# Peptides against a protein of PDB entry 5YCA, part 19

Target 1, 132 residues: chain A of PDB entry 5YCA
Amino acid sequence: RSLPAERNPLYKDDTLDHTPLIPKCRAQVIEFPDGPATFVRLKCTNPESKVPHFLMRMAKDSSISATSMFRSAFPKATQEEEDLEMRWIRDNLNPIEDKRVAGLWVPPADALALAKDYSMTPFINALLEASS

## One batch from the design tools (peptide)

Design b1_p18_1_s2 (made by RFdiffusion4, then SolubleMPNN; from b1_p18_1, 9 letters changed)
Fold by OpenDDE base, seed 2:
Structure b1_p18_1_s2 (fold): chain B 132 residues (1-132), chain A 18 residues (1-18)
Amino acid sequence: as target 1 above (132 residues)
Amino acid sequence: SEVEKQIAEANKKLYEDD
């Protein structure tokens, strides 16, 4: 597969210590028709554009939004590029099905695989390690 | 539907800045 050429400079170094990011994560309870669900969110701001994206984890099963990862990592990606990557994820990884949440969500192992591809491992490690 | 509206509102909260 081909990923977008331009990546968010926030993710210039995939080897950075993730621990300082852990306390930056925030748990949020969201009300759904069938009851409340807790999510852990990490605000990631592009240091050039100053545009933020939130990385998100479902507290219950630690599923992570692949869509949000992609959009944060590749801020100039076209819709076609996103669609292509999401199709690749569906074909090669194990995304979950949850009618309550928008976007494509994947289990922790898949999220870490994507994080390596997108050079955002510290951020996903922090998101997974944060308390809910 | 009401369910769809509630789902939409929930997702809005997930993606909005705080």
Scores: peptide ipSAE 0.672, ipTM 0.937, DockQ to the pose 0.885
Fold by OpenDDE base, seed 3:
Structure b1_p18_1_s2 (fold): chain B 132 residues (1-132), chain A 18 residues (1-18)
Amino acid sequence: as target 1 above (132 residues)
Amino acid sequence: SEVEKQIAEANKKLYEDD
């Protein structure tokens, strides 16, 4: 598959130590019709455009939003490029089904595979290790 | 519906800046 040409400068180095990012994660309880659910969120700001995106994990099963990863990594991607990548994820990885949450969510192992592709490994490691 | 409205509001919070 092909990914968008321009990547967020925040992710220029995939080998950075992730531990300083862990305390920057924040747990948040969100109310749904069937009850509350806890999410862990990490604010990631593009150093050039200053536009923030939130990476997010479901606390209970550690599912991570692939949609948020893609949008953070590729800020100038078209909707068509996003749709193609999400279809690739459905065809090649193991996304979960949850009607409560928008976007496409994947288990931890798949999130780390995507992180390699998007050069986001430190950020996903921190998100996975943060407490809820 | 009320359920759809509640889900929409919940998702807004997931993407909302602090």
Scores: peptide ipSAE 0.673, ipTM 0.937, DockQ to the pose 0.899
Fold by OpenDDE base, seed 1:
Structure b1_p18_1_s2 (fold): chain B 132 residues (1-132), chain A 18 residues (1-18)
Amino acid sequence: as target 1 above (132 residues)
Amino acid sequence: SEVEKQIAEANKKLYEDD
Protein backbone atom coordinates (compact mmCIF):
# COMPACT_ATOMS: atom_id res chain seq x y z
CA ARG B 1 0.00 0.00 0.00
CA SER B 2 0.94 3.62 -0.36
CA LEU B 3 0.63 6.14 2.44
CA PRO B 4 0.25 9.90 2.07
CA ALA B 5 3.39 11.79 1.17
CA GLU B 6 3.46 14.23 4.08
CA ARG B 7 3.46 13.21 7.70
CA ASN B 8 2.74 15.26 10.80
CA PRO B 9 6.11 16.55 12.01
CA LEU B 10 5.07 15.59 15.52
CA TYR B 11 5.94 12.05 14.48
CA LYS B 12 9.33 12.74 12.96
CA ASP B 13 11.10 10.36 15.36
CA ASP B 14 9.55 6.98 16.04
CA THR B 15 12.27 6.04 18.53
CA LEU B 16 11.54 8.63 21.21
CA ASP B 17 10.85 7.63 24.80
CA HIS B 18 7.11 7.30 25.27
CA THR B 19 7.04 7.62 29.04
CA PRO B 20 6.75 11.42 29.14
CA LEU B 21 3.55 11.12 27.13
CA ILE B 22 1.80 8.81 29.58
CA PRO B 23 0.73 11.52 32.03
CA LYS B 24 -0.59 13.56 29.12
CA CYS B 25 -3.26 10.96 28.46
CA ARG B 26 -6.70 11.64 29.89
CA ALA B 27 -9.52 9.26 30.69
CA GLN B 28 -13.01 10.27 29.67
CA VAL B 29 -16.28 8.54 30.46
CA ILE B 30 -18.80 8.78 27.67
CA GLU B 31 -22.41 7.75 27.92
CA PHE B 32 -23.83 5.52 25.23
CA PRO B 33 -27.35 4.17 24.93
CA ASP B 34 -26.19 0.85 26.35
CA GLY B 35 -24.22 2.43 29.18
CA PRO B 36 -21.04 4.33 29.94
CA ALA B 37 -17.70 3.57 28.36
CA THR B 38 -14.30 4.91 29.32
CA PHE B 39 -11.84 6.14 26.73
CA VAL B 40 -8.27 7.22 27.12
CA ARG B 41 -7.36 10.13 24.89
CA LEU B 42 -4.06 11.73 24.01
CA LYS B 43 -4.03 15.20 22.51
CA CYS B 44 -1.55 15.40 19.67
CA THR B 45 -0.93 18.84 18.26
CA ASN B 46 0.80 19.33 14.95
CA PRO B 47 3.68 21.63 15.84
CA GLU B 48 3.45 23.45 12.52
CA SER B 49 -0.26 23.83 11.90
CA LYS B 50 -1.21 23.81 15.60
CA VAL B 51 -4.15 21.59 14.72
CA PRO B 52 -4.86 19.03 17.43
CA HIS B 53 -6.01 15.47 17.00
CA PHE B 54 -6.90 13.03 19.72
CA LEU B 55 -5.58 9.51 19.74
CA MET B 56 -8.16 7.30 21.37
CA ARG B 57 -8.21 4.02 23.25
CA MET B 58 -11.19 2.14 24.59
CA ALA B 59 -10.27 1.45 28.18
CA LYS B 60 -12.05 -1.89 28.36
CA ASP B 61 -10.32 -3.77 25.55
CA SER B 62 -7.60 -1.28 24.58
CA SER B 63 -8.92 -0.95 21.04
CA ILE B 64 -7.46 2.10 19.36
CA SER B 65 -8.95 4.31 16.68
CA ALA B 66 -7.00 3.71 13.50
CA THR B 67 -8.93 6.51 11.84
CA SER B 68 -7.69 9.01 14.39
CA MET B 69 -4.15 7.70 14.06
CA PHE B 70 -4.28 8.15 10.31
CA ARG B 71 -5.76 11.63 10.46
CA SER B 72 -3.20 12.74 13.01
CA ALA B 73 -0.29 11.22 11.14
CA PHE B 74 -1.29 12.49 7.71
CA PRO B 75 -2.80 15.96 8.02
CA LYS B 76 -2.88 16.56 4.28
CA ALA B 77 -4.27 13.19 3.29
CA THR B 78 -7.20 13.10 0.93
CA GLN B 79 -10.40 11.30 1.73
CA GLU B 80 -9.51 8.81 -0.97
CA GLU B 81 -6.19 8.08 0.70
CA GLU B 82 -7.92 7.56 4.02
CA ASP B 83 -10.49 5.28 2.45
CA LEU B 84 -7.78 3.20 0.84
CA GLU B 85 -5.92 2.84 4.11
CA MET B 86 -9.05 1.90 6.02
CA ARG B 87 -9.82 -0.73 3.40
CA TRP B 88 -6.30 -2.04 3.75
CA ILE B 89 -6.75 -2.27 7.51
CA ARG B 90 -10.00 -4.18 7.07
CA ASP B 91 -8.33 -6.57 4.66
CA ASN B 92 -5.04 -7.09 6.47
CA LEU B 93 -5.57 -6.44 10.18
CA ASN B 94 -8.24 -7.31 12.71
CA PRO B 95 -10.49 -4.30 13.26
CA ILE B 96 -13.19 -4.62 15.86
CA GLU B 97 -16.88 -4.35 15.22
CA ASP B 98 -18.47 -1.72 17.44
CA LYS B 99 -21.43 0.22 16.12
CA ARG B 100 -21.17 2.72 18.97
CA VAL B 101 -17.96 4.31 17.80
CA ALA B 102 -17.20 6.13 14.59
CA GLY B 103 -14.16 5.27 12.53
CA LEU B 104 -12.16 2.09 12.35
CA TRP B 105 -10.82 0.65 15.59
CA VAL B 106 -8.14 -1.99 15.97
CA PRO B 107 -6.71 -4.09 18.79
CA PRO B 108 -3.44 -3.10 20.48
CA ALA B 109 -1.18 -5.29 18.37
CA ASP B 110 -2.64 -3.89 15.17
CA ALA B 111 -2.40 -0.37 16.54
CA LEU B 112 1.29 -0.89 17.18
CA ALA B 113 1.74 -2.21 13.67
CA LEU B 114 0.05 0.88 12.30
CA ALA B 115 2.06 3.05 14.66
CA LYS B 116 5.24 1.71 13.15
CA ASP B 117 3.93 2.44 9.66
CA TYR B 118 2.85 5.94 10.69
CA SER B 119 5.95 6.64 12.80
CA MET B 120 3.92 7.23 15.98
CA THR B 121 5.03 4.31 18.16
CA PRO B 122 5.82 6.41 21.26
CA PHE B 123 2.36 7.91 21.21
CA ILE B 124 0.58 4.60 20.88
CA ASN B 125 2.76 3.03 23.57
CA ALA B 126 1.87 5.88 25.90
CA LEU B 127 -1.80 5.60 25.06
CA LEU B 128 -1.75 1.87 25.77
CA GLU B 129 0.12 2.24 29.07
CA ALA B 130 -1.96 5.10 30.45
CA SER B 131 -4.38 4.31 33.23
CA SER B 132 -8.11 4.65 32.80
CA SER A 1 -33.51 7.58 15.79
CA GLU A 2 -32.90 8.52 19.38
CA VAL A 3 -30.28 5.81 19.70
CA GLU A 4 -28.46 7.08 16.65
CA LYS A 5 -28.63 10.60 18.00
CA GLN A 6 -27.16 9.52 21.31
CA ILE A 7 -24.37 7.65 19.57
CA ALA A 8 -23.64 10.68 17.43
CA GLU A 9 -23.43 12.90 20.48
CA ALA A 10 -21.18 10.42 22.22
CA ASN A 11 -18.84 10.33 19.26
CA LYS A 12 -18.83 14.10 19.11
CA LYS A 13 -17.44 14.13 22.62
CA LEU A 14 -14.68 11.75 21.59
CA TYR A 15 -13.40 14.21 19.03
CA GLU A 16 -13.87 17.43 20.97
CA ASP A 17 -11.00 19.26 22.57
CA ASP A 18 -10.94 19.23 26.35
Scores: peptide ipSAE 0.673, ipTM 0.937, DockQ to the pose 0.921
Fold by OpenDDE base, seed 4:
Structure b1_p18_1_s2 (fold): chain B 132 residues (1-132), chain A 18 residues (1-18)
Amino acid sequence: as target 1 above (132 residues)
Amino acid sequence: SEVEKQIAEANKKLYEDD
């Protein structure tokens, strides 16, 4: 597959220690028609554009929003590029189906695989290890 | 529907800056 050419400079180094990011994660309870659900969110700000994106984890099953990862990693990606990547994820990984939440969500192992591809491993490790 | 609106609002909260 082809990923967008320009990546968020926040993710220029995939080898950084993730532990300092853990306390930056925030748990948030969100009400849905069928009841509340807790999410862990990590604010990731592009150091050049200053545009923030939130990486997201469902607290219950640790599913991670692949859509949010992609949008954070590739701020200049076209909708077509995103669509192609999401299709690739559907075809090659194991995304979950949850009608409550927008975007494509994947299990922790898949999230880490994507994180390696997107050079954002520290951020996903932190998101997964944060308390809810 | 009301359910759809509630889901939409929930998702809005997921993506909004705090």
Scores: peptide ipSAE 0.673, ipTM 0.937, DockQ to the pose 0.903

Design b1_p18_1_s3 (made by RFdiffusion4, then SolubleMPNN; from b1_p18_1, 10 letters changed)
Fold by OpenDDE base, seed 1:
Structure b1_p18_1_s3 (fold): chain B 132 residues (1-132), chain A 18 residues (1-18)
Amino acid sequence: as target 1 above (132 residues)
Amino acid sequence: SAVEKQIEEAQRKLYEEE
């Protein structure tokens, strides 16, 4: 696969301590047809463009939105590049089936694998460790 | 979709709280 050339400068250093990011996460309950579900979100602001994106985790099973990760990591990516990456994830990782949510969601181990590829490991670690 | 709108709304609310 070929990832977009330009990455969000927020993720320039994959070795940062994730601990300070944990308290920045926020939990919120969202109502769905089959009942409420809690999500944990982490606001990630591109330091250059000042555009924020929210990384998202399902609180209960810790599934993480790969779509949100990609969009945050690659702010100048085309739709075609996103589609290509999402297809790669479907073919190579273990995305979950959840009819309630949009985007492509993956289990924690896969999220960490993607985080390594996208240079956003501290942020995913924080998101996974945050309380709900 | 309705779900997407709910998520977006939730994110907006969180954004405003920060």
Scores: peptide ipSAE 0.038, ipTM 0.674, DockQ to the pose 0.238
Fold by OpenDDE base, seed 2:
Structure b1_p18_1_s3 (fold): chain B 132 residues (1-132), chain A 18 residues (1-18)
Amino acid sequence: as target 1 above (132 residues)
Amino acid sequence: SAVEKQIEEAQRKLYEEE
């Protein structure tokens, strides 16, 4: 598949130690019609544009928002490029269907696969390891 | 899309909480 050409410079090095990012994660309880659910979030700021994005994990099953990953990784991506990637994820990975949340969410293994593709491994590892 | 708007709103809410 084809990914956008320009990537967030925050993710220039996929080999960095993730442990310093763990304490930067924050738990957040979100109220839904069927009750509260806890999420873990990591604020990721593009060092060039200064635009922040929050990477999101469902605390309970560790599902991660692929949509947020993509948008953080590829700040100049077109909607078409995003749609194509989300379709690829649907066709090739194991996205989770949760009507309560927006975007496409994937299990930890898939998130790590995407992280490798997007050069976000340290950030996703930290997000997965953080306490809720 | 509706999903995009929801993601944007979620991001905004999270950002405002920081």
Scores: peptide ipSAE 0.037, ipTM 0.633, DockQ to the pose 0.240
Fold by OpenDDE base, seed 3:
Structure b1_p18_1_s3 (fold): chain B 132 residues (1-132), chain A 18 residues (1-18)
Amino acid sequence: as target 1 above (132 residues)
Amino acid sequence: SAVEKQIEEAQRKLYEEE
């Protein structure tokens, strides 16, 4: 597959220590028709444009929004490029079907695979380790 | 949808609090 050419400069180094990012995560309970659910979020700000994106994790099963990862990693991507990547994820990984939430969500192992592709490993490790 | 709006507002609130 082909990923967008321009990547968020926040992710220039995939080898950085993730532990300083853990306390920056925040948990929040959100009400849904079938009851409350807790999410963990990590604010990621592009150092050049100063535009923030929030990485998202479901606390219960640790599913992570692949959509949030892609939009943070590739802020100048077109809708077509996003659609192509989401189709690739559906065809090659193991996305979770949850009608309550928007976007495409994947298990922790798949999230780490995407993190490697997007150069986001420290941020996804921190998101997975954070308490809820 | 209503759920999407709820998540969006939650993210906005977190941003403003930091």
Scores: peptide ipSAE 0.036, ipTM 0.666, DockQ to the pose 0.257
Fold by OpenDDE base, seed 5:
Structure b1_p18_1_s3 (fold): chain B 132 residues (1-132), chain A 18 residues (1-18)
Amino acid sequence: as target 1 above (132 residues)
Amino acid sequence: SAVEKQIEEAQRKLYEEE
């Protein structure tokens, strides 16, 4: 597959210690028709554009929004590029089925695989380790 | 798309709550 050419400079170093990011995560309870669900979110601000994106994890099963990862990692990506990547994820990884939430969500192992591809490993590790 | 709007709204809401 082909990923977008320009990546968020926030993710320039995939080897950084993730532990300082853990306390930056926040839990949020969201109401759904079938009841409340807790999410963990991490605010990621592009140091160049100053535009923030939130990485999202379902607290219960630690599923992570691949869509949020992609949009944060590739701020100049086209819709076509996003669609291509999401199709790749469906074909090669193990996305979950959840009608309550928007975007494509993947289990922790898949999220870490994507994190390696997107150079987001510290951020995803922190998101996964944070309490809810 | 509907999905994009939902994510956008969620992002906005989360940002405003911080």
Scores: peptide ipSAE 0.036, ipTM 0.633, DockQ to the pose 0.244; fails the geometry check

Design b1_p18_1_s4 (made by RFdiffusion4, then SolubleMPNN; from b1_p18_1, 9 letters changed)
Fold by OpenDDE base, seed 5:
Structure b1_p18_1_s4 (fold): chain B 132 residues (1-132), chain A 18 residues (1-18)
Amino acid sequence: as target 1 above (132 residues)
Amino acid sequence: SPVEAAIAAAQAKLYEDE
């Protein structure tokens, strides 16, 4: 697969300690037609553009939004590039099916695999470790 | 807080578009 050429400078170092990011995460209860569900979100602001994206985790099963990861990591990606990556994830990883939520969601192990590819490991570790 | 408001504003984007 081919990832977009330009990456969010927030993710320039994949080796940083994730623990300072844990208290930056926030839990939020969201009401759905079939009942409430808790999500954990981490605000990730591009230090150059100042545009924020929220990385998202389902608290219950720790599924992570791959779509949110991709959009945060690659701010100048085309829709075609996103579509190709999402297809790759479907073909190579283990995305979950949840009709309540938009985007493509993956289990923790897959999220960490993507995090390595996107240079987001500290952020995904923090998101996964944060309390809900 | 502004952070909470931003998170709340993003809620709608979690729903599958019909």
Scores: peptide ipSAE 0.042, ipTM 0.702, DockQ to the pose 0.069
Fold by OpenDDE base, seed 4:
Structure b1_p18_1_s4 (fold): chain B 132 residues (1-132), chain A 18 residues (1-18)
Amino acid sequence: as target 1 above (132 residues)
Amino acid sequence: SPVEAAIAAAQAKLYEDE
């Protein structure tokens, strides 16, 4: 597969210590038709454009939104590039089926695999370790 | 507000019908 050429400069160094990011995460209870569910969110602001994106984790099973990861990592990606990547994820990883939520969600191991590809490892580690 | 807009955008990723 081919990933977009331009990446968010926030993710220039994949080897940084993730622990300072843990207290920046926030838990949020959201009401759905079938009842409440808790999510953990991490605000990631592009230092150049100043545009924020939120990385999302389901508190219960630690599923991560791959769609949010992609959009944060590749702010200038086209819809076609996103669709191509999401198809790749469906074909090669183990996305979670949840009809309540939009986007493509993946288990922790898959999220970390994507994080390596997108240079987001510290941010995903922090999101996974944060309390809910 | 900008913060509210950002939260709303994030919220859209959580609802299948949004």
Scores: peptide ipSAE 0.041, ipTM 0.691, DockQ to the pose 0.079
Fold by OpenDDE base, seed 2:
Structure b1_p18_1_s4 (fold): chain B 132 residues (1-132), chain A 18 residues (1-18)
Amino acid sequence: as target 1 above (132 residues)
Amino acid sequence: SPVEAAIAAAQAKLYEDE
C-alpha cells in the first residue's frame, strides 16, 4: 500500500509520552436506534491548518475508528488514497462492522498497528487508556 | 460518501459537547 505523502504535523514524533493526552480525552454518550453507546474521543488539531479531527473509541470494546485516524493523519489525502487504505485494512487487519457508525473500526491491537504506520502512537495509546 | 457523511455527523455530535 501507499500512504499519502503529507502527514499532519501533529504526528511528527511517534515516540512522545502519551500520558499527557489521557486527560484530554472525553467520554460521550451517543444515542443510536438500539440504545445509547459510550465513546471516548480525543480532539486532534492540525497545528498548521488548525482543523480538528476527533479520534474515536467505542468504550465497550475499545474499537477505534481507522477512518478518523487516517483522515487526521493525512489531511490532504485523496479519496482514492483513503479507499485504498481502507481496503488494505479490510484485507490485512480485523475490522469490526458496526452498522451504527460509519467508517472502518478496528480493535485496539490493529489500531496500534495503524498508529505506528501513521505516527499516531501516543494519541492512540491515550485514547485507549482514557476512562469512559 | 455514506462513510464521510456519517463520520461528519458523528463529528458534529462531538462538537456539541464542547
Scores: peptide ipSAE 0.040, ipTM 0.694, DockQ to the pose 0.259
Fold by OpenDDE base, seed 1:
Structure b1_p18_1_s4 (fold): chain B 132 residues (1-132), chain A 18 residues (1-18)
Amino acid sequence: as target 1 above (132 residues)
Amino acid sequence: SPVEAAIAAAQAKLYEDE
């Protein structure tokens, strides 16, 4: 697969200690048509563009939005590049489809695999470790 | 795209903290 060439400068170093990010996470109950669900979220702001994205984890099963990871990691990605990556995820990982929320959601192990590819490991580790 | 709009809408449901 071909990932976009330009990555969010927030993720320039995949080896950073994740622990300072844990207290930056927030739990929030979100209302959906079929009832409430708790999410853990981490606000990730591109230091150059100042555009924020929220990385999100479902508290119940720790599923993480792969689509949001991709959008955060690759701010200038084309729709074609995103579609290609989402197809790759479907073919190679174990995404779930939750009709209440958009995008592909993946279990923790898959999220960490993507995090390595996207240079987001500290952020995903923090998101997974944060309390709900 | 519909997916983009839906994700954006989902993001908007999350209140930001200072």
Scores: peptide ipSAE 0.038, ipTM 0.683, DockQ to the pose 0.300

Design b1_p18_2 (made by RFdiffusion4)
Fold by OpenDDE base, seed 1:
Structure b1_p18_2 (fold): chain B 132 residues (1-132), chain A 18 residues (1-18)
Amino acid sequence: as target 1 above (132 residues)
Amino acid sequence: SEEEEMLAEANEKLYEDE
């Protein structure tokens, strides 16, 4: 598949130690019709544009928003490019079906696979290891 | 505030993009 040409400079080095990012994550309880659920968020600011994006994880099953990953990784991506990637994820990975949340969510292993593709490994590792 | 930003972004990811 083809990913957008320009990537967020924040993710220039996929080999960085993730541990310093762990304490930067924050947990938040969100109320849904079927009850509360805890999410873990990591604020990721594009060092060039200064535009922040939040990576999101469901605390309980560690599902991660692939949509948030994509939007953070590819700040200049078109909607068409996003749609194509989300379709690829649906066809090739194992997204989680959750009617409560928007976007496409994937299990930890898939998130790490995407992280490698998007050069976000340290950030996803931190997000997965953060307490909730 | 940072808290407001986080909440707004979370809401966007969880609700507004549907």
Scores: peptide ipSAE 0.030, ipTM 0.633, DockQ to the pose 0.079
Fold by OpenDDE base, seed 3:
Structure b1_p18_2 (fold): chain B 132 residues (1-132), chain A 18 residues (1-18)
Amino acid sequence: as target 1 above (132 residues)
Amino acid sequence: SEEEEMLAEANEKLYEDE
């Protein structure tokens, strides 16, 4: 596959310590027709454009939004590039079907694989370790 | 709450850009 050429400068160093990011995560309970569910979110701001994106995790099973990761990592990506990556994830990883939420969600191991590809490992580690 | 609004906005943006 071919990822977008320009990446968010926030993710220039994949080897940074993730522990300072853990307390920056926030948990929230949302009511759905079938009952409440807890989410954990991490605000990630592009240092150049100053546009924020939120990385998202379902607290119970630790599923993470791959769509949120992609949009944060590649702020200038075209819709075609996003569609191609989401299709690649469906074909090569193990996405989870949840009709309550938008986007494509993946289990923790797949999220970490994507994090390596997108140079987001510290941020995904922090999101996974944060309390809910 | 503000956090609930942010989650709703995030989901809305995901649907809008699909």
Scores: peptide ipSAE 0.031, ipTM 0.639, DockQ to the pose 0.092
Fold by OpenDDE base, seed 4:
Structure b1_p18_2 (fold): chain B 132 residues (1-132), chain A 18 residues (1-18)
Amino acid sequence: as target 1 above (132 residues)
Amino acid sequence: SEEEEMLAEANEKLYEDE
């Protein structure tokens, strides 16, 4: 597959220590028709554009929004590029179907695989380790 | 798309609670 050419400079170094990011995560309870669900979120701000995005994890099963990862990693991606990547994820990984939430969500192992591809490993590790 | 709308809504909720 072809990933977008320009990546968020926040993710320039995939080898950084993730532990300082853990306390930056925040738990949030969101109400749904079938009841509340807790999410863990990590605010990721592009150091050049100053545009923030939140990486999101479902606290219960640790599913992570691949869509959020992609949009954070590739701020200049076209909709076509996103669609292609999401289709690739559907075809090659194990996305979770949850009608309550938007975007494509993947289990932790898949999230880490994507994180490697997107150079987001420290951020996803922190998100996964954060308390809920 | 519906997916995009749901994601936007989720993000909105997250931003509102920030």
Scores: peptide ipSAE 0.030, ipTM 0.666, DockQ to the pose 0.300
Fold by OpenDDE base, seed 2:
Structure b1_p18_2 (fold): chain B 132 residues (1-132), chain A 18 residues (1-18)
Amino acid sequence: as target 1 above (132 residues)
Amino acid sequence: SEEEEMLAEANEKLYEDE
């Protein structure tokens, strides 16, 4: 598949230690019609544009928002490029359907696969290891 | 505040129309 040409410089090194990022994660409880659910979020700021994006994890099953990952990794991506990648994820990975939340969410293994593709491994590892 | 910004961003991720 084809990914966008320009990547967020925050993710220039996929081999960095993720440990320092763990305490930067924050838990958030959100109320839904069927009850509360806890999410874990990690603020990721593009060092050039200073635009922040939040990576999101469902605390209960550790599902990760692939949409948030893509938008953070590829800040200049077109909507067409995003749609193409989301279709690829649907066709090749195991996204989870949750009517309560927007975007495409994937299980931890898939998130780590995407993280490797997007050079976000330290950030996704931290997000997955953070407490809720 | 930073917390408000985080909340707003989280809400966008969870409720943004596709």
Scores: peptide ipSAE 0.030, ipTM 0.632, DockQ to the pose 0.076

Design b1_p18_2_s1 (made by RFdiffusion4, then SolubleMPNN; from b1_p18_2, 7 letters changed)
Fold by OpenDDE base, seed 3:
Structure b1_p18_2_s1 (fold): chain B 132 residues (1-132), chain A 18 residues (1-18)
Amino acid sequence: as target 1 above (132 residues)
Amino acid sequence: SEVEKIIEEANKKLYEDD
């Protein structure tokens, strides 16, 4: 597959220690028709544009929004490029089905595989280890 | 959904919620 050419400079080094990012995560309870659910969010600011993106995790089963990862990693990507990547994820990984939430969500192992591709490993490790 | 709002607004607005 072909990923967008320009990546968020926040992710220039995939080998950084993730532990300082853990306390930066925040838990949030959201009410749905079938009851409340807790999410964990990590605010990631592009150091060049100063525009933030939020990485998202479901607290209970640790599913992570692949959509949030892609938009943070590739802030100048076209809608067509996003659609192509989401189709690749559906065809090659194991996304979950949850009608309560928008975007494409994947289990932890798949999130870490995407993190390697997007150079986001420290940020996804921190998001997965944060308490809820 | 609220999750949808969070994802959409994060791409458009600067928030100081740290």
Scores: peptide ipSAE 0.031, ipTM 0.632, DockQ to the pose 0.130; fails the geometry check
Fold by OpenDDE base, seed 4:
Structure b1_p18_2_s1 (fold): chain B 132 residues (1-132), chain A 18 residues (1-18)
Amino acid sequence: as target 1 above (132 residues)
Amino acid sequence: SEVEKIIEEANKKLYEDD
């Protein structure tokens, strides 16, 4: 597959130590019709544009929003490019179906696979290890 | 969804501490 050409400079080094990122994560309880659910968020600020994007994990099963990963990694991507990548994820990985949330969510193993593709490994490791 | 709204609103805020 073809990913967008320009990547967020925040993710220039996929070998970065993830440990310092763990305490930067924040837990948040969100109310849904069927009850509350806890999410973990990590604020990722593009050092060039200064625009933040939040990566998000469902605390209970550690599902990660692939949509948020893509948008953070490729801030100049078109909607068509995003749709193409999301279709690839549906066809090649194991996204979950949760009607309570928007976007495409994937299990931890798939999130780490995407993180490698997007050069986001330290950030996803931190998000997965953070307490809820 | 509620999650989408939260993410969207958060992503629009440039200089907020989180």
Scores: peptide ipSAE 0.031, ipTM 0.635, DockQ to the pose 0.139
Fold by OpenDDE base, seed 1:
Structure b1_p18_2_s1 (fold): chain B 132 residues (1-132), chain A 18 residues (1-18)
Amino acid sequence: as target 1 above (132 residues)
Amino acid sequence: SEVEKIIEEANKKLYEDD
């Protein structure tokens, strides 16, 4: 597969210590028809454009929004590029099915695989370790 | 979805990371 050429400068160094990011995560309870669910969010601001994106984790099973990862990592990606990547994820990884949420969500191991591809490992590690 | 709406609103507001 081909990923977009330009990546968010926030993710220039995939080897950074993730621990300082852990306390920056925030838990949020969202009500759904079948009951409440807790999510964990991490604000990721593009240091050049100053545009923030939130990475999102379901607290209970640690599923992470691949859509949020992609949009944060590739701020200039086209819709076609996003669609192509999401199709690749569906075909090659193990996305979950959850009718309550939009976008494509993946288990922790898959999220870390994507994080490596997108050079955002510290951020996903922090998101996974944050309390809910 | 509710998650999508919340993310969308949060992404639009600088101070919605509490």
Scores: peptide ipSAE 0.032, ipTM 0.646, DockQ to the pose 0.218
Fold by OpenDDE base, seed 2:
Structure b1_p18_2_s1 (fold): chain B 132 residues (1-132), chain A 18 residues (1-18)
Amino acid sequence: as target 1 above (132 residues)
Amino acid sequence: SEVEKIIEEANKKLYEDD
């Protein structure tokens, strides 16, 4: 598959220690019709544009928003590029189906696979290890 | 969804924390 050409410079080094990012994560309770659910968020700011994106994890099952990952990793991606990647994820990975949330969400193993592709491994590791 | 709203707002707003 083809990924967007320009990547967020925040993710220039996939080998960095993730542990300093863990305490930067924040838990958030969101109310749904069937009750509350906790999410964990990590604010990721593009060091050049200063535009922030939030990476998102469902606290309970550790599902990660692939949509949030993609949008953070590829700030200049077209909608077509995003659609193509989301279709690839649907076809090749194991996204969950949750009617309560928008975007495409994937289990931890898939998130880490995407993280490798997007050069986001430290950030996803931190997000997965953060408390809720 | 609420999550979508959070993501969208986070992506649109500079210099703010949700």
Scores: peptide ipSAE 0.032, ipTM 0.634, DockQ to the pose 0.177

